# Peptides against a protein of PDB entry 2V3S, part 6

Target 1, 95 residues: chain A of PDB entry 2V3S
Amino acid sequence: PISLVLRLRNSKKELNDIRFEFTPGRDTAEGVSQELISAGLVDGRDLVIVAANLQKIVEEPQSNRSVTFKLASGVEGSDIPDDGKLIGFAQLSIS

## One batch from the design tools (peptide; aimed at target 1 L41)

Design b1_p11_2 (made by RFdiffusion4)
Pose (drawn by RFdiffusion4):
Structure b1_p11_2 (pose): chain A 95 residues (1-95), chain P 11 residues (1-11)
Amino acid sequence: as target 1 above (95 residues)
Amino acid sequence: AASLEEQAEAI
């Protein structure tokens, strides 16, 4: 199992670290991304980008310690995207 | 999944 953290801003624009485990061979990037969406933790528009970056980090957790990516939900949403601030972006990292 | 739901509620 891989101990992972999804870091992103909540609806109040507060930064949060979401902790979860991923078990290769049991879990899939798409499945876990859907779980994040059904839990209301990730916007549904972000399924593809989150699944793609989850797959990137879980295939080589030794190489990819952190991946930062754009949110499809944040492309035009009142605040300009800013990867430094994690506005319109999120980050997956190994714990 | 339940752990993720609990974290969503805590926020």

Design b1_p11_2_s1 (made by RFdiffusion4, then SolubleMPNN; from b1_p11_2, 7 letters changed)
Fold by OpenDDE base, seed 5:
Structure b1_p11_2_s1 (fold): chain B 95 residues (1-95), chain A 11 residues (1-11)
Amino acid sequence: as target 1 above (95 residues)
Amino acid sequence: MEELKAQAAAL
């Protein structure tokens, strides 16, 4: 399996690392993303973008060691999105 | 980057 880390801020705006595994041929990007949402770790509005970037990293894990992407849930928030601070952004990386 | 607040194993 591929060991992954999703780094993003929780509801208290605190930075968290979420560790999980992805097994090619068994798991799907959308399925795993739904599990993260069901666990309350990812906002449901971010399903599409998380799944898309998860797919990107697992299809070429040797080349795509880390991807940073804008969250839909961060657009309407009070804080201005900032990829460097992971405000309104998340980072997915190979562990 | 900012110091990590917490780590969790989700799946």
Scores: peptide ipSAE 0.046, ipTM 0.719, DockQ to the pose 0.076
OpenDDE base, seeds 1, 2, 3, 4: peptide ipSAE 0.045, 0.046, 0.044, 0.046; ipTM 0.713, 0.712, 0.706, 0.715

Design b1_p11_2_s2 (made by RFdiffusion4, then SolubleMPNN; from b1_p11_2, 6 letters changed)
Fold by OpenDDE base, seed 4:
Structure b1_p11_2_s2 (fold): chain B 95 residues (1-95), chain A 11 residues (1-11)
Amino acid sequence: as target 1 above (95 residues)
Amino acid sequence: MERLKEQAASI
């Protein structure tokens, strides 16, 4: 399995790491993304972008060690999106 | 769900 970390800010704007494993052939990017949403860790509006980037990292984990992407939920937030601070952005990386 | 583990991020 591929050990991954999703780094993003929670509702209190605190930066958190969500660790999980992804097993190719068993798991799907959309399925795992749905689990993240069901757990309340990812906003439902971010299903598409999280799944897309999860797919990207798991298809070639040796080449795609880290991906940072803009969240749909962060666009209309009170804070201006900033990829460096992960405001309105999230990061997936290989653990 | 069971596979997910959240923790405070360290830089």
Scores: peptide ipSAE 0.586, ipTM 0.894, DockQ to the pose 0.208
OpenDDE base, seeds 1, 2, 3, 5: peptide ipSAE 0.581, 0.585, 0.582, 0.582; ipTM 0.894, 0.895, 0.893, 0.893

Design b1_p11_2_s3 (made by RFdiffusion4, then SolubleMPNN; from b1_p11_2, 6 letters changed)
Fold by OpenDDE base, seed 4:
Structure b1_p11_2_s3 (fold): chain B 95 residues (1-95), chain A 11 residues (1-11)
Amino acid sequence: as target 1 above (95 residues)
Amino acid sequence: MEKLKEQAKSI
């Protein structure tokens, strides 16, 4: 399996790493993303963007070691989105 | 799916 880390801020604006595995042929990007949402670790509004970027990283993990992407849930927040600070952005990386 | 949430190091 591929060991992954999803780094994003919680509701208290604290950075957290969510570690999980992805097994090609068994798991799907959308399915894993749905599990993250069901666990309350990802906002439901971010299903599409998380799944898309998860798919990107798992299809070529040797080439795509890290991807940073804008969250739908962060667009209308009070804080200005910033990819460097992961405000309104999340980062997926190979563990 | 096994998931582990950890406090991230600031970058």
Scores: peptide ipSAE 0.236, ipTM 0.826, DockQ to the pose 0.169
OpenDDE base, seeds 1, 2, 3, 5: peptide ipSAE 0.121, 0.131, 0.124, 0.129; ipTM 0.770, 0.774, 0.773, 0.772

Design b1_p11_2_s4 (made by RFdiffusion4, then SolubleMPNN; from b1_p11_2, 5 letters changed)
Fold by OpenDDE base, seed 4:
Structure b1_p11_2_s4 (fold): chain B 95 residues (1-95), chain A 11 residues (1-11)
Amino acid sequence: as target 1 above (95 residues)
Amino acid sequence: MENLKKQAEAI
């Protein structure tokens, strides 16, 4: 399996690394993303963008070691989105 | 349904 880390700020705006595995042929990007949402680790509004970037990283994990992407949940948040600080952004990377 | 194990770590 592919070991992944999703770096994301929680509801208290604290950065957390969420570790999980992805097994090609068994798992789907959307399915894993749905599990992250069900676990309360990802906002439901971010299903599409998380799944899209998860798909991107797992299709070529040797080339796509890390991807940073804008969250739908962060667009109208109280803080201005900032990819450097991962405000309104998340980072997905290979462990 | 079986869920994949997820583990969160504070930074």
Scores: peptide ipSAE 0.226, ipTM 0.791, DockQ to the pose 0.219
OpenDDE base, seeds 1, 2, 3, 5: peptide ipSAE 0.200, 0.197, 0.206, 0.153; ipTM 0.784, 0.786, 0.786, 0.779

Design b1_p11_3 (made by RFdiffusion4)
Pose (drawn by RFdiffusion4):
Structure b1_p11_3 (pose): chain A 95 residues (1-95), chain P 11 residues (1-11)
Amino acid sequence: as target 1 above (95 residues)
Amino acid sequence: STIHYTESQKV
């Protein structure tokens, strides 16, 4: 199992670290991304990008300690995207 | 997967 953290801003624009485990051979990037969406933790528009970056970090958790990526939900949404401030971006990292 | 969160952390 891999201990992972998804860091992103909530609806109030507050930064949060969401902790979860991923078990290779049992879980899939797509499945876990759907869980994040059904839990209301990730916007549905972000399924593809979150799944892609989850796959990246879980295939080589030794190489990829952190991945930062754009949110499809944040492309035009009132605040300009800013990766430094995790606005319109999110980050997956190994705990 | 096991995910830990609160209702205040939703989007």

Design b1_p11_3_s1 (made by RFdiffusion4, then SolubleMPNN; from b1_p11_3, 6 letters changed)
Fold by OpenDDE base, seed 4:
Structure b1_p11_3_s1 (fold): chain B 95 residues (1-95), chain A 11 residues (1-11)
Amino acid sequence: as target 1 above (95 residues)
Amino acid sequence: AKIEYEESDRV
């Protein structure tokens, strides 16, 4: 399996790492993203963008070691999105 | 999938 880390801020704006495994042929990007949402770790509005970037990293783990992307949930918040501080952004990386 | 939650270090 592919060991991944999703880095993003929680509801208290604290930066956290969410570690999980992805097994090609068994898991799907959308399925794992839905599990993250069900666990309360990802906002439901971010299903599409998380799944898209998860798919990107798992299809070529050797070349895509890290991806940073804008969250749909972040644009509606009071804070201005900032990819450097991961405000309104999340980062997926290979563990 | 296995999910582990922990405080992250600064990038």
Scores: peptide ipSAE 0.222, ipTM 0.789, DockQ to the pose 0.273
OpenDDE base, seeds 1, 2, 3, 5: peptide ipSAE 0.218, 0.215, 0.219, 0.219; ipTM 0.781, 0.780, 0.782, 0.784

Design b1_p11_3_s2 (made by RFdiffusion4, then SolubleMPNN; from b1_p11_3, 6 letters changed)
Fold by OpenDDE base, seed 3:
Structure b1_p11_3_s2 (fold): chain B 95 residues (1-95), chain A 11 residues (1-11)
Amino acid sequence: as target 1 above (95 residues)
Amino acid sequence: MKISYSPSQRV
């Protein structure tokens, strides 16, 4: 399996790492993303963008070691989105 | 699948 880390700010705006495994041929990007949402770890509005970037990283994990992407849930917030600070952004990386 | 959660080491 592929060991992944999703770095994401929680409701208190604190950075946290969410670690999980992805098994090609068994898991799907959308299925895993839905489980993260069901666990309360990802906002439901971010299903599409999380699944798209998870698919990108698992299809070529040797080349795509890290991806940072803008969250739909962060657009409407008061804070200005910033990829360097992961404000309104999340990061997926190979563990 | 197995999921774990921890604070980031970055400040």
Scores: peptide ipSAE 0.207, ipTM 0.796, DockQ to the pose 0.274
OpenDDE base, seeds 1, 2, 4, 5: peptide ipSAE 0.203, 0.207, 0.205, 0.203; ipTM 0.794, 0.788, 0.803, 0.800

Design b1_p11_3_s3 (made by RFdiffusion4, then SolubleMPNN; from b1_p11_3, 8 letters changed)
Fold by OpenDDE base, seed 1:
Structure b1_p11_3_s3 (fold): chain B 95 residues (1-95), chain A 11 residues (1-11)
Amino acid sequence: as target 1 above (95 residues)
Amino acid sequence: MKIEFSEEDRV
């Protein structure tokens, strides 16, 4: 399986690293993303963007070691989005 | 799915 880390800020604006595994041929990007949402770790509005980037990283994990992407849930927030600080952004990486 | 997490810092 592919070991992944999803780094993003929680509701308290604390930066969390969420570690999980992805098994090609068994797991799907959307399925795993839905599990993360069901666990309360990802905002439901971010299903599409998380799944898209998860798909990108698992299809070529050797080339796509890390991807940072804008969250739909972060666009409307009071804080100005900042990819460097992961404000309104999340990061997926191969651990 | 196995899920683990840790807090790294705050805003």
Scores: peptide ipSAE 0.127, ipTM 0.748, DockQ to the pose 0.308
OpenDDE base, seeds 2, 3, 4, 5: peptide ipSAE 0.119, 0.124, 0.120, 0.115; ipTM 0.748, 0.748, 0.751, 0.744

Design b1_p11_3_s4 (made by RFdiffusion4, then SolubleMPNN; from b1_p11_3, 7 letters changed)
Fold by OpenDDE base, seed 2:
Structure b1_p11_3_s4 (fold): chain B 95 residues (1-95), chain A 11 residues (1-11)
Amino acid sequence: as target 1 above (95 residues)
Amino acid sequence: MKIFYSPEQRV
């Protein structure tokens, strides 16, 4: 399986690493994203963007070692999005 | 799938 880390801020605005495994042929990007949402680790509004970027990283993990993307949930928050600080952004990377 | 989340996992 592919070992991945999703880095994003929790409800207390603290950066956390969410580690999970992805098995090609068994798991799907959307399915995994839905599980992350069900676990309360990802905002439901971010299903599309998380799934899209998860698909990107797992289709070529050797080439796509890390991807940073803007969260839909972030634009509705009070803080101004900042990819460097992962405010309104999340990062997926190969562990 | 397996998700490994630890409350102590801060970055």
Scores: peptide ipSAE 0.128, ipTM 0.753, DockQ to the pose 0.402
OpenDDE base, seeds 1, 3, 4, 5: peptide ipSAE 0.126, 0.125, 0.125, 0.127; ipTM 0.753, 0.753, 0.753, 0.753

Design b1_p11_4 (made by RFdiffusion4)
Pose (drawn by RFdiffusion4):
Structure b1_p11_4 (pose): chain A 95 residues (1-95), chain P 11 residues (1-11)
Amino acid sequence: as target 1 above (95 residues)
Amino acid sequence: SKFFGSYPSAV
């Protein structure tokens, strides 16, 4: 199992670290991304990008300690995207 | 997947 953290801003624009485990061979990037959406933790528009970056970090957790990526939900949403401030971006990292 | 703790909504 891999201990992972998804870091992104909530609806109130507050930064939060979401802790979860991923078990290779049992879980899939798509499945876990759907769980994040169904839990209301990730916007549905972000399924593809979150799944892609989850796959990246879980295939080589030794190489990829952190991946930062754009949110499809944040492309035009009142605040300009800013990767430094995790506005319109999110980050997956190994715990 | 196993999740730890409680988190506010992001939507």

Design b1_p11_4_s1 (made by RFdiffusion4, then SolubleMPNN; from b1_p11_4, 3 letters changed)
Fold by OpenDDE base, seed 2:
Structure b1_p11_4_s1 (fold): chain B 95 residues (1-95), chain A 11 residues (1-11)
Amino acid sequence: as target 1 above (95 residues)
Amino acid sequence: MKIFGSYPSSV
């Protein structure tokens, strides 16, 4: 399996790392994203963008070691998005 | 898939 870390701010705006595994041929990017949402770790509004970037990283894990992307939930929030501070952004990386 | 956990980021 592919070991991944999703870095994003929690509801208290604290930066957290979420460790999880993705098994090619068994898991799907959308399915895993839905599980992260069900676990309360990802906002439901971010299903599409998380799934898209998860798919990108797992299809070429050696060339796409890290991806940073804008969250839909961040745009709808009160804070101004900032990719450097991961405000309204998340980062997905290979462990 | 398996979620191992969430913990404070080192950065």
Scores: peptide ipSAE 0.593, ipTM 0.922, DockQ to the pose 0.311
OpenDDE base, seeds 1, 3, 4, 5: peptide ipSAE 0.591, 0.590, 0.592, 0.590; ipTM 0.919, 0.921, 0.922, 0.918

Design b1_p11_4_s2 (made by RFdiffusion4, then SolubleMPNN; from b1_p11_4, 5 letters changed)
Fold by OpenDDE base, seed 5:
Structure b1_p11_4_s2 (fold): chain B 95 residues (1-95), chain A 11 residues (1-11)
Amino acid sequence: as target 1 above (95 residues)
Amino acid sequence: MRFYGEYPSSV
């Protein structure tokens, strides 16, 4: 399986790393993303963007070691989005 | 149900 880390800020605005595995041929990007949402780890509004970027990284984990993407949930927030600080952004990376 | 470990980021 591919060991991944999803880095994003929690409700306290603290950066957290969420570790999980993705098994090609068994898991799907959308399925795993839905599980992350069901576990309360990802905002439901971010299903599409998380799934898209998860798909990207698992397709070519050697080339896509890290991907940073804008969260839909971050747009409506009070904080100014910043990809460097992962404000309104999340990052997927190979563990 | 899949287990996901949540850890404070070192960054």
Scores: peptide ipSAE 0.205, ipTM 0.818, DockQ to the pose 0.230
OpenDDE base, seeds 1, 2, 3, 4: peptide ipSAE 0.187, 0.195, 0.201, 0.204; ipTM 0.800, 0.822, 0.814, 0.820

Design b1_p11_4_s3 (made by RFdiffusion4, then SolubleMPNN; from b1_p11_4, 4 letters changed)
Fold by OpenDDE base, seed 4:
Structure b1_p11_4_s3 (fold): chain B 95 residues (1-95), chain A 11 residues (1-11)
Amino acid sequence: as target 1 above (95 residues)
Amino acid sequence: MRFYGSYPSSV
C-alpha cells in the first residue's frame, strides 16, 4: 500500500496531518475521498478536488511526491485563501 | 482505505 498524508486545517483552523493508506487495485481515489468525508476529515464540497489530486499521486507516487490544491470549501470562508499557509488549501504527500 | 489518525502538522 501507499502511505499518504493529507495536511489540512480542521474546524478549529488547526493544521493537522491525516495519515492513511491507499492500496492500488483495491481502493479508488473517489472511494477513499468519500471515506475521508464520511469520517468528517474532508468537507463534502471537496470530493472532486481531493479525489483528483489523490489520483494524481497514487498513479505515479515516485514522481508526484506532494501536491497542494485549492479547496472548494475554502473559497467561501472568511479567511483569504493562502497556499503557503494552507488556508483554503490542502496538501497530499507521500509519507 | 486504512486510516491511522491525525496529528499536529510539522513544517
Scores: peptide ipSAE 0.338, ipTM 0.868, DockQ to the pose 0.317
OpenDDE base, seeds 1, 2, 3, 5: peptide ipSAE 0.331, 0.338, 0.336, 0.337; ipTM 0.870, 0.871, 0.868, 0.870

Design b1_p11_4_s4 (made by RFdiffusion4, then SolubleMPNN; from b1_p11_4, 3 letters changed)
Fold by OpenDDE base, seed 2:
Structure b1_p11_4_s4 (fold): chain B 95 residues (1-95), chain A 11 residues (1-11)
Amino acid sequence: as target 1 above (95 residues)
Amino acid sequence: MRIFGSYPSAV
């Protein structure tokens, strides 16, 4: 399995790392993303963007060691998005 | 898929 870390801010705006595994051939990007949402770790509005980036990183883990992307939930929030501070952005990387 | 947990980021 591929060991991954999803870095994003929680409801308290604290930056957290979420560790999880992805098994090629068994798991799907959308399925795993949905599980993260079900676990309360990702906002449901971010399903599409998380799944897209998860797919990108798992299909070429050696080339895509880290990807940072804008969250739909961040755009709709009160805080101004900032990729440097991961406000309204999340980062997915190979552990 | 297996989620191991969430913890404070080092950065």
Scores: peptide ipSAE 0.530, ipTM 0.914, DockQ to the pose 0.322
OpenDDE base, seeds 1, 3, 4, 5: peptide ipSAE 0.525, 0.528, 0.526, 0.526; ipTM 0.913, 0.913, 0.913, 0.911

Design b1_p11_5 (made by RFdiffusion4)
Pose (drawn by RFdiffusion4):
Structure b1_p11_5 (pose): chain A 95 residues (1-95), chain P 11 residues (1-11)
Amino acid sequence: as target 1 above (95 residues)
Amino acid sequence: SRFAEAATEFH
């Protein structure tokens, strides 16, 4: 199992670290991304990008310690995207 | 759900 953290801002624009485990051979990137969406933790528009970056970090958790990516939900949403601030972006990392 | 607690904390 891999101990992972999804870091992104909530609806109040507060930064949060979301902790979860991923078990290779049991879980899939798509499946876990859907769980994040059904839990209301990730916007449904972000399924593809989150799944892609989850797959990237779980295939080589030794190489990829952190991946930062754009949110499709944040492309035009009132605040300009800013990867430094994690506005319109999120980050997956190994715990 | 593994995310139940995290969802509560998040919101």

Design b1_p11_5_s1 (made by RFdiffusion4, then SolubleMPNN; from b1_p11_5, 4 letters changed)
Fold by OpenDDE base, seed 2:
Structure b1_p11_5_s1 (fold): chain B 95 residues (1-95), chain A 11 residues (1-11)
Amino acid sequence: as target 1 above (95 residues)
Amino acid sequence: SRFAAQAAAFH
């Protein structure tokens, strides 16, 4: 399995690392993304972008060691999106 | 669920 970390801020704007394994052929990017949403870790509006980037990283984990992406849920927030601070952005990386 | 424990810590 592929060991991954999803780094993103919670509602208190605290940075958190969510660790999980992805098993190709058993897990799907969309399925795991839906689990993240169901757990309240990811906003439902971010299903598409999370799934897309999760798919990208698991397709080529040696080439795509880290991907940072803009959250749809972060665009309309009060905070100005900032990829460096992961404000309105999240990051997936190989553990 | 896969993320139950981590979700508890996250919130």
Scores: peptide ipSAE 0.794, ipTM 0.960, DockQ to the pose 0.975
OpenDDE base, seeds 1, 3, 4, 5: peptide ipSAE 0.793, 0.793, 0.793, 0.793; ipTM 0.959, 0.960, 0.959, 0.959

Design b1_p11_5_s2 (made by RFdiffusion4, then SolubleMPNN; from b1_p11_5, 5 letters changed)
Fold by OpenDDE base, seed 2:
Structure b1_p11_5_s2 (fold): chain B 95 residues (1-95), chain A 11 residues (1-11)
Amino acid sequence: as target 1 above (95 residues)
Amino acid sequence: SRFAAQAAAFS
């Protein structure tokens, strides 16, 4: 399995690392993304972008060691999006 | 669920 970390901020703006494994052929990017949403870790509006980037990293984990992407849920917030600070952005990386 | 424990720590 592929060991991954999803780094993102919670509602208190605290940075968190969510660790999980992805097994190709058993898991799907869409399915795992839905689990993240169901758990309250990802906003439902971010299903598409999370699934797309999860798919990207798991299809070529040796090349795509880290991907940072803009969250739909963060674009209209009070804070200005910033990929360096992961404000309105999340990051997926290979452990 | 897959993320139950981490979800508790996240909030």
Scores: peptide ipSAE 0.791, ipTM 0.960, DockQ to the pose 0.974
OpenDDE base, seeds 1, 3, 4, 5: peptide ipSAE 0.790, 0.790, 0.790, 0.790; ipTM 0.960, 0.960, 0.960, 0.960

Design b1_p11_5_s3 (made by RFdiffusion4, then SolubleMPNN; from b1_p11_5, 3 letters changed)
Fold by OpenDDE base, seed 2:
Structure b1_p11_5_s3 (fold): chain B 95 residues (1-95), chain A 11 residues (1-11)
Amino acid sequence: as target 1 above (95 residues)
Amino acid sequence: SRFAEEAARFH
């Protein structure tokens, strides 16, 4: 399996790492993204962007070691999005 | 379950 880390801020604006495994041929990017949402770890509005970037990283993990992407949920937030601080952004990386 | 959450140590 592929060991991944999703780094993003929680509801307290604390930066957290969510570690998980992805098994190609058994898991799907959309399925795992839905699990993240069901677990309360990702906002439901971010399904599309999380799934797209998860797919990107798992299809070529050696080439796509890290991807940072803008969250849909961050656009309407009170804080100004900032990719460097992962405000309104999240990061997926190979562990 | 699938996910393990922890405070990020390195920003």
Scores: peptide ipSAE 0.642, ipTM 0.906, DockQ to the pose 0.154
OpenDDE base, seeds 1, 3, 4, 5: peptide ipSAE 0.640, 0.638, 0.640, 0.640; ipTM 0.906, 0.904, 0.903, 0.905

Design b1_p11_5_s4 (made by RFdiffusion4, then SolubleMPNN; from b1_p11_5, 5 letters changed)
Fold by OpenDDE base, seed 2:
Structure b1_p11_5_s4 (fold): chain B 95 residues (1-95), chain A 11 residues (1-11)
Amino acid sequence: as target 1 above (95 residues)
Amino acid sequence: SRFAAQAEAFK
């Protein structure tokens, strides 16, 4: 399995690392993304972007060691999106 | 669920 970390801020604006494994052929990017949403870790509006980037990283984990992407849920928030601070952005990386 | 424990810590 592929060991991954999803780094993103919670509602208190605290940076968190969510660790999980992805098994190609058993897991799907959309399925795992839906699990993240169901757990309250990802906003439902971010299903598409999370799934797309999860798919990208698991299809070539040796080449795509880290991907940072803008969250749809962060665009209309009070804070201005900032990829460096992961405000309105999240990051997936290979452990 | 896959993320239950980490979800609690995330809050």
Scores: peptide ipSAE 0.794, ipTM 0.960, DockQ to the pose 0.973
OpenDDE base, seeds 1, 3, 4, 5: peptide ipSAE 0.792, 0.792, 0.792, 0.792; ipTM 0.960, 0.960, 0.960, 0.960

Design b1_p11_6 (made by RFdiffusion4)
Pose (drawn by RFdiffusion4):
Structure b1_p11_6 (pose): chain A 95 residues (1-95), chain P 11 residues (1-11)
Amino acid sequence: as target 1 above (95 residues)
Amino acid sequence: SPPRTFTVEPA
């Protein structure tokens, strides 16, 4: 199992670290991304990008310690995207 | 399978 953190801003624009485990051979990037959406933790528009970056970090957790990516939900949503401030972006990392 | 647990903590 891999101990992972999804860091992104909540609806109040507060930064949060979401901790979860991923078990290779049991879990899939798509499945876990859907779990994040169904839990209301990730916007449904972000399924593809979150799944892609989850796959990237779980295939080589030794190489990829952190991945930062754009949110499809944040492309035009009142605040300009800013990767430094994790506005319109999110980050997956190894715990 | 049981539901997964997501622990949310302030950054």

Design b1_p11_6_s1 (made by RFdiffusion4, then SolubleMPNN; from b1_p11_6, 4 letters changed)
Fold by OpenDDE base, seed 5:
Structure b1_p11_6_s1 (fold): chain B 95 residues (1-95), chain A 11 residues (1-11)
Amino acid sequence: as target 1 above (95 residues)
Amino acid sequence: RPPRVFEVLPA
């Protein structure tokens, strides 16, 4: 399986690393993204963007070691999006 | 299938 880390700020704006595995052929990017949402770790509004980037990283783990993407849930938030600070952004990376 | 394990750690 592929060991992944999703770095994302929680509701308290604290940055956390969410570690999980992805097994090609058994898991799907959308399926795992839905599980992240069901676990309360990802905002439901971010399904599309998380799934897209998860798909990207699992397609070529050696090439796409890290991907940072803008969250839909952060667009109209109180804080100005900042990819460097992962405000309104999340990051997926290979462990 | 069993629930997926997500380990949450402070970054």
Scores: peptide ipSAE 0.807, ipTM 0.954, DockQ to the pose 0.986
OpenDDE base, seeds 1, 2, 3, 4: peptide ipSAE 0.806, 0.806, 0.806, 0.806; ipTM 0.954, 0.954, 0.954, 0.954

Design b1_p11_6_s2 (made by RFdiffusion4, then SolubleMPNN; from b1_p11_6, 3 letters changed)
Fold by OpenDDE base, seed 2:
Structure b1_p11_6_s2 (fold): chain B 95 residues (1-95), chain A 11 residues (1-11)
Amino acid sequence: as target 1 above (95 residues)
Amino acid sequence: RPPRKFIVEPA
């Protein structure tokens, strides 16, 4: 399996690393993204963008070692999005 | 299907 880390701020605005595995041929990007949402770790509004970037990283893990992307949930938030501080942004990386 | 394991830790 592919070992991944999703770096994302929680509801308290604390930056956390979420570690999980992805098994090609058994898991799907959308399925795992839905599981992240069900676990309360990702906002439901971010299903599409998380799934898209998860797919990107797992299809070519040797080339796509890290991807940073803008969250839909961050746009309507009170804080100004900032990719450097991962405010309104998340990062997926190969562990 | 068993629930997926997510390990959450401070970055």
Scores: peptide ipSAE 0.816, ipTM 0.956, DockQ to the pose 0.961
OpenDDE base, seeds 1, 3, 4, 5: peptide ipSAE 0.816, 0.816, 0.816, 0.816; ipTM 0.957, 0.957, 0.956, 0.957

Design b1_p11_6_s3 (made by RFdiffusion4, then SolubleMPNN; from b1_p11_6, 3 letters changed)
Fold by OpenDDE base, seed 3:
Structure b1_p11_6_s3 (fold): chain B 95 residues (1-95), chain A 11 residues (1-11)
Amino acid sequence: as target 1 above (95 residues)
Amino acid sequence: RPPRVFIVEPA
């Protein structure tokens, strides 16, 4: 399996790392993204962008070691999005 | 299937 880390801010704006595994041929990017949402770890509005980037990293894990992407849930907030501070952005990386 | 394991820790 592929060991992944999803880094993003929680509802209190605290930065956390979420570790999980992905098994090619058994798991799908869409399915695991839905599980992250069901666990309360990702906002439901971010299903599309999380699934797209999860697919990107698992299809070529040796080349795509890290991906940073803009969250749909962060675009309407009071804080200005910032990819360096991961405000309104999340990051997926290979553990 | 069993629930997926997610480990959450401060970054």
Scores: peptide ipSAE 0.817, ipTM 0.957, DockQ to the pose 0.954
OpenDDE base, seeds 1, 2, 4, 5: peptide ipSAE 0.816, 0.816, 0.816, 0.816; ipTM 0.956, 0.956, 0.956, 0.956

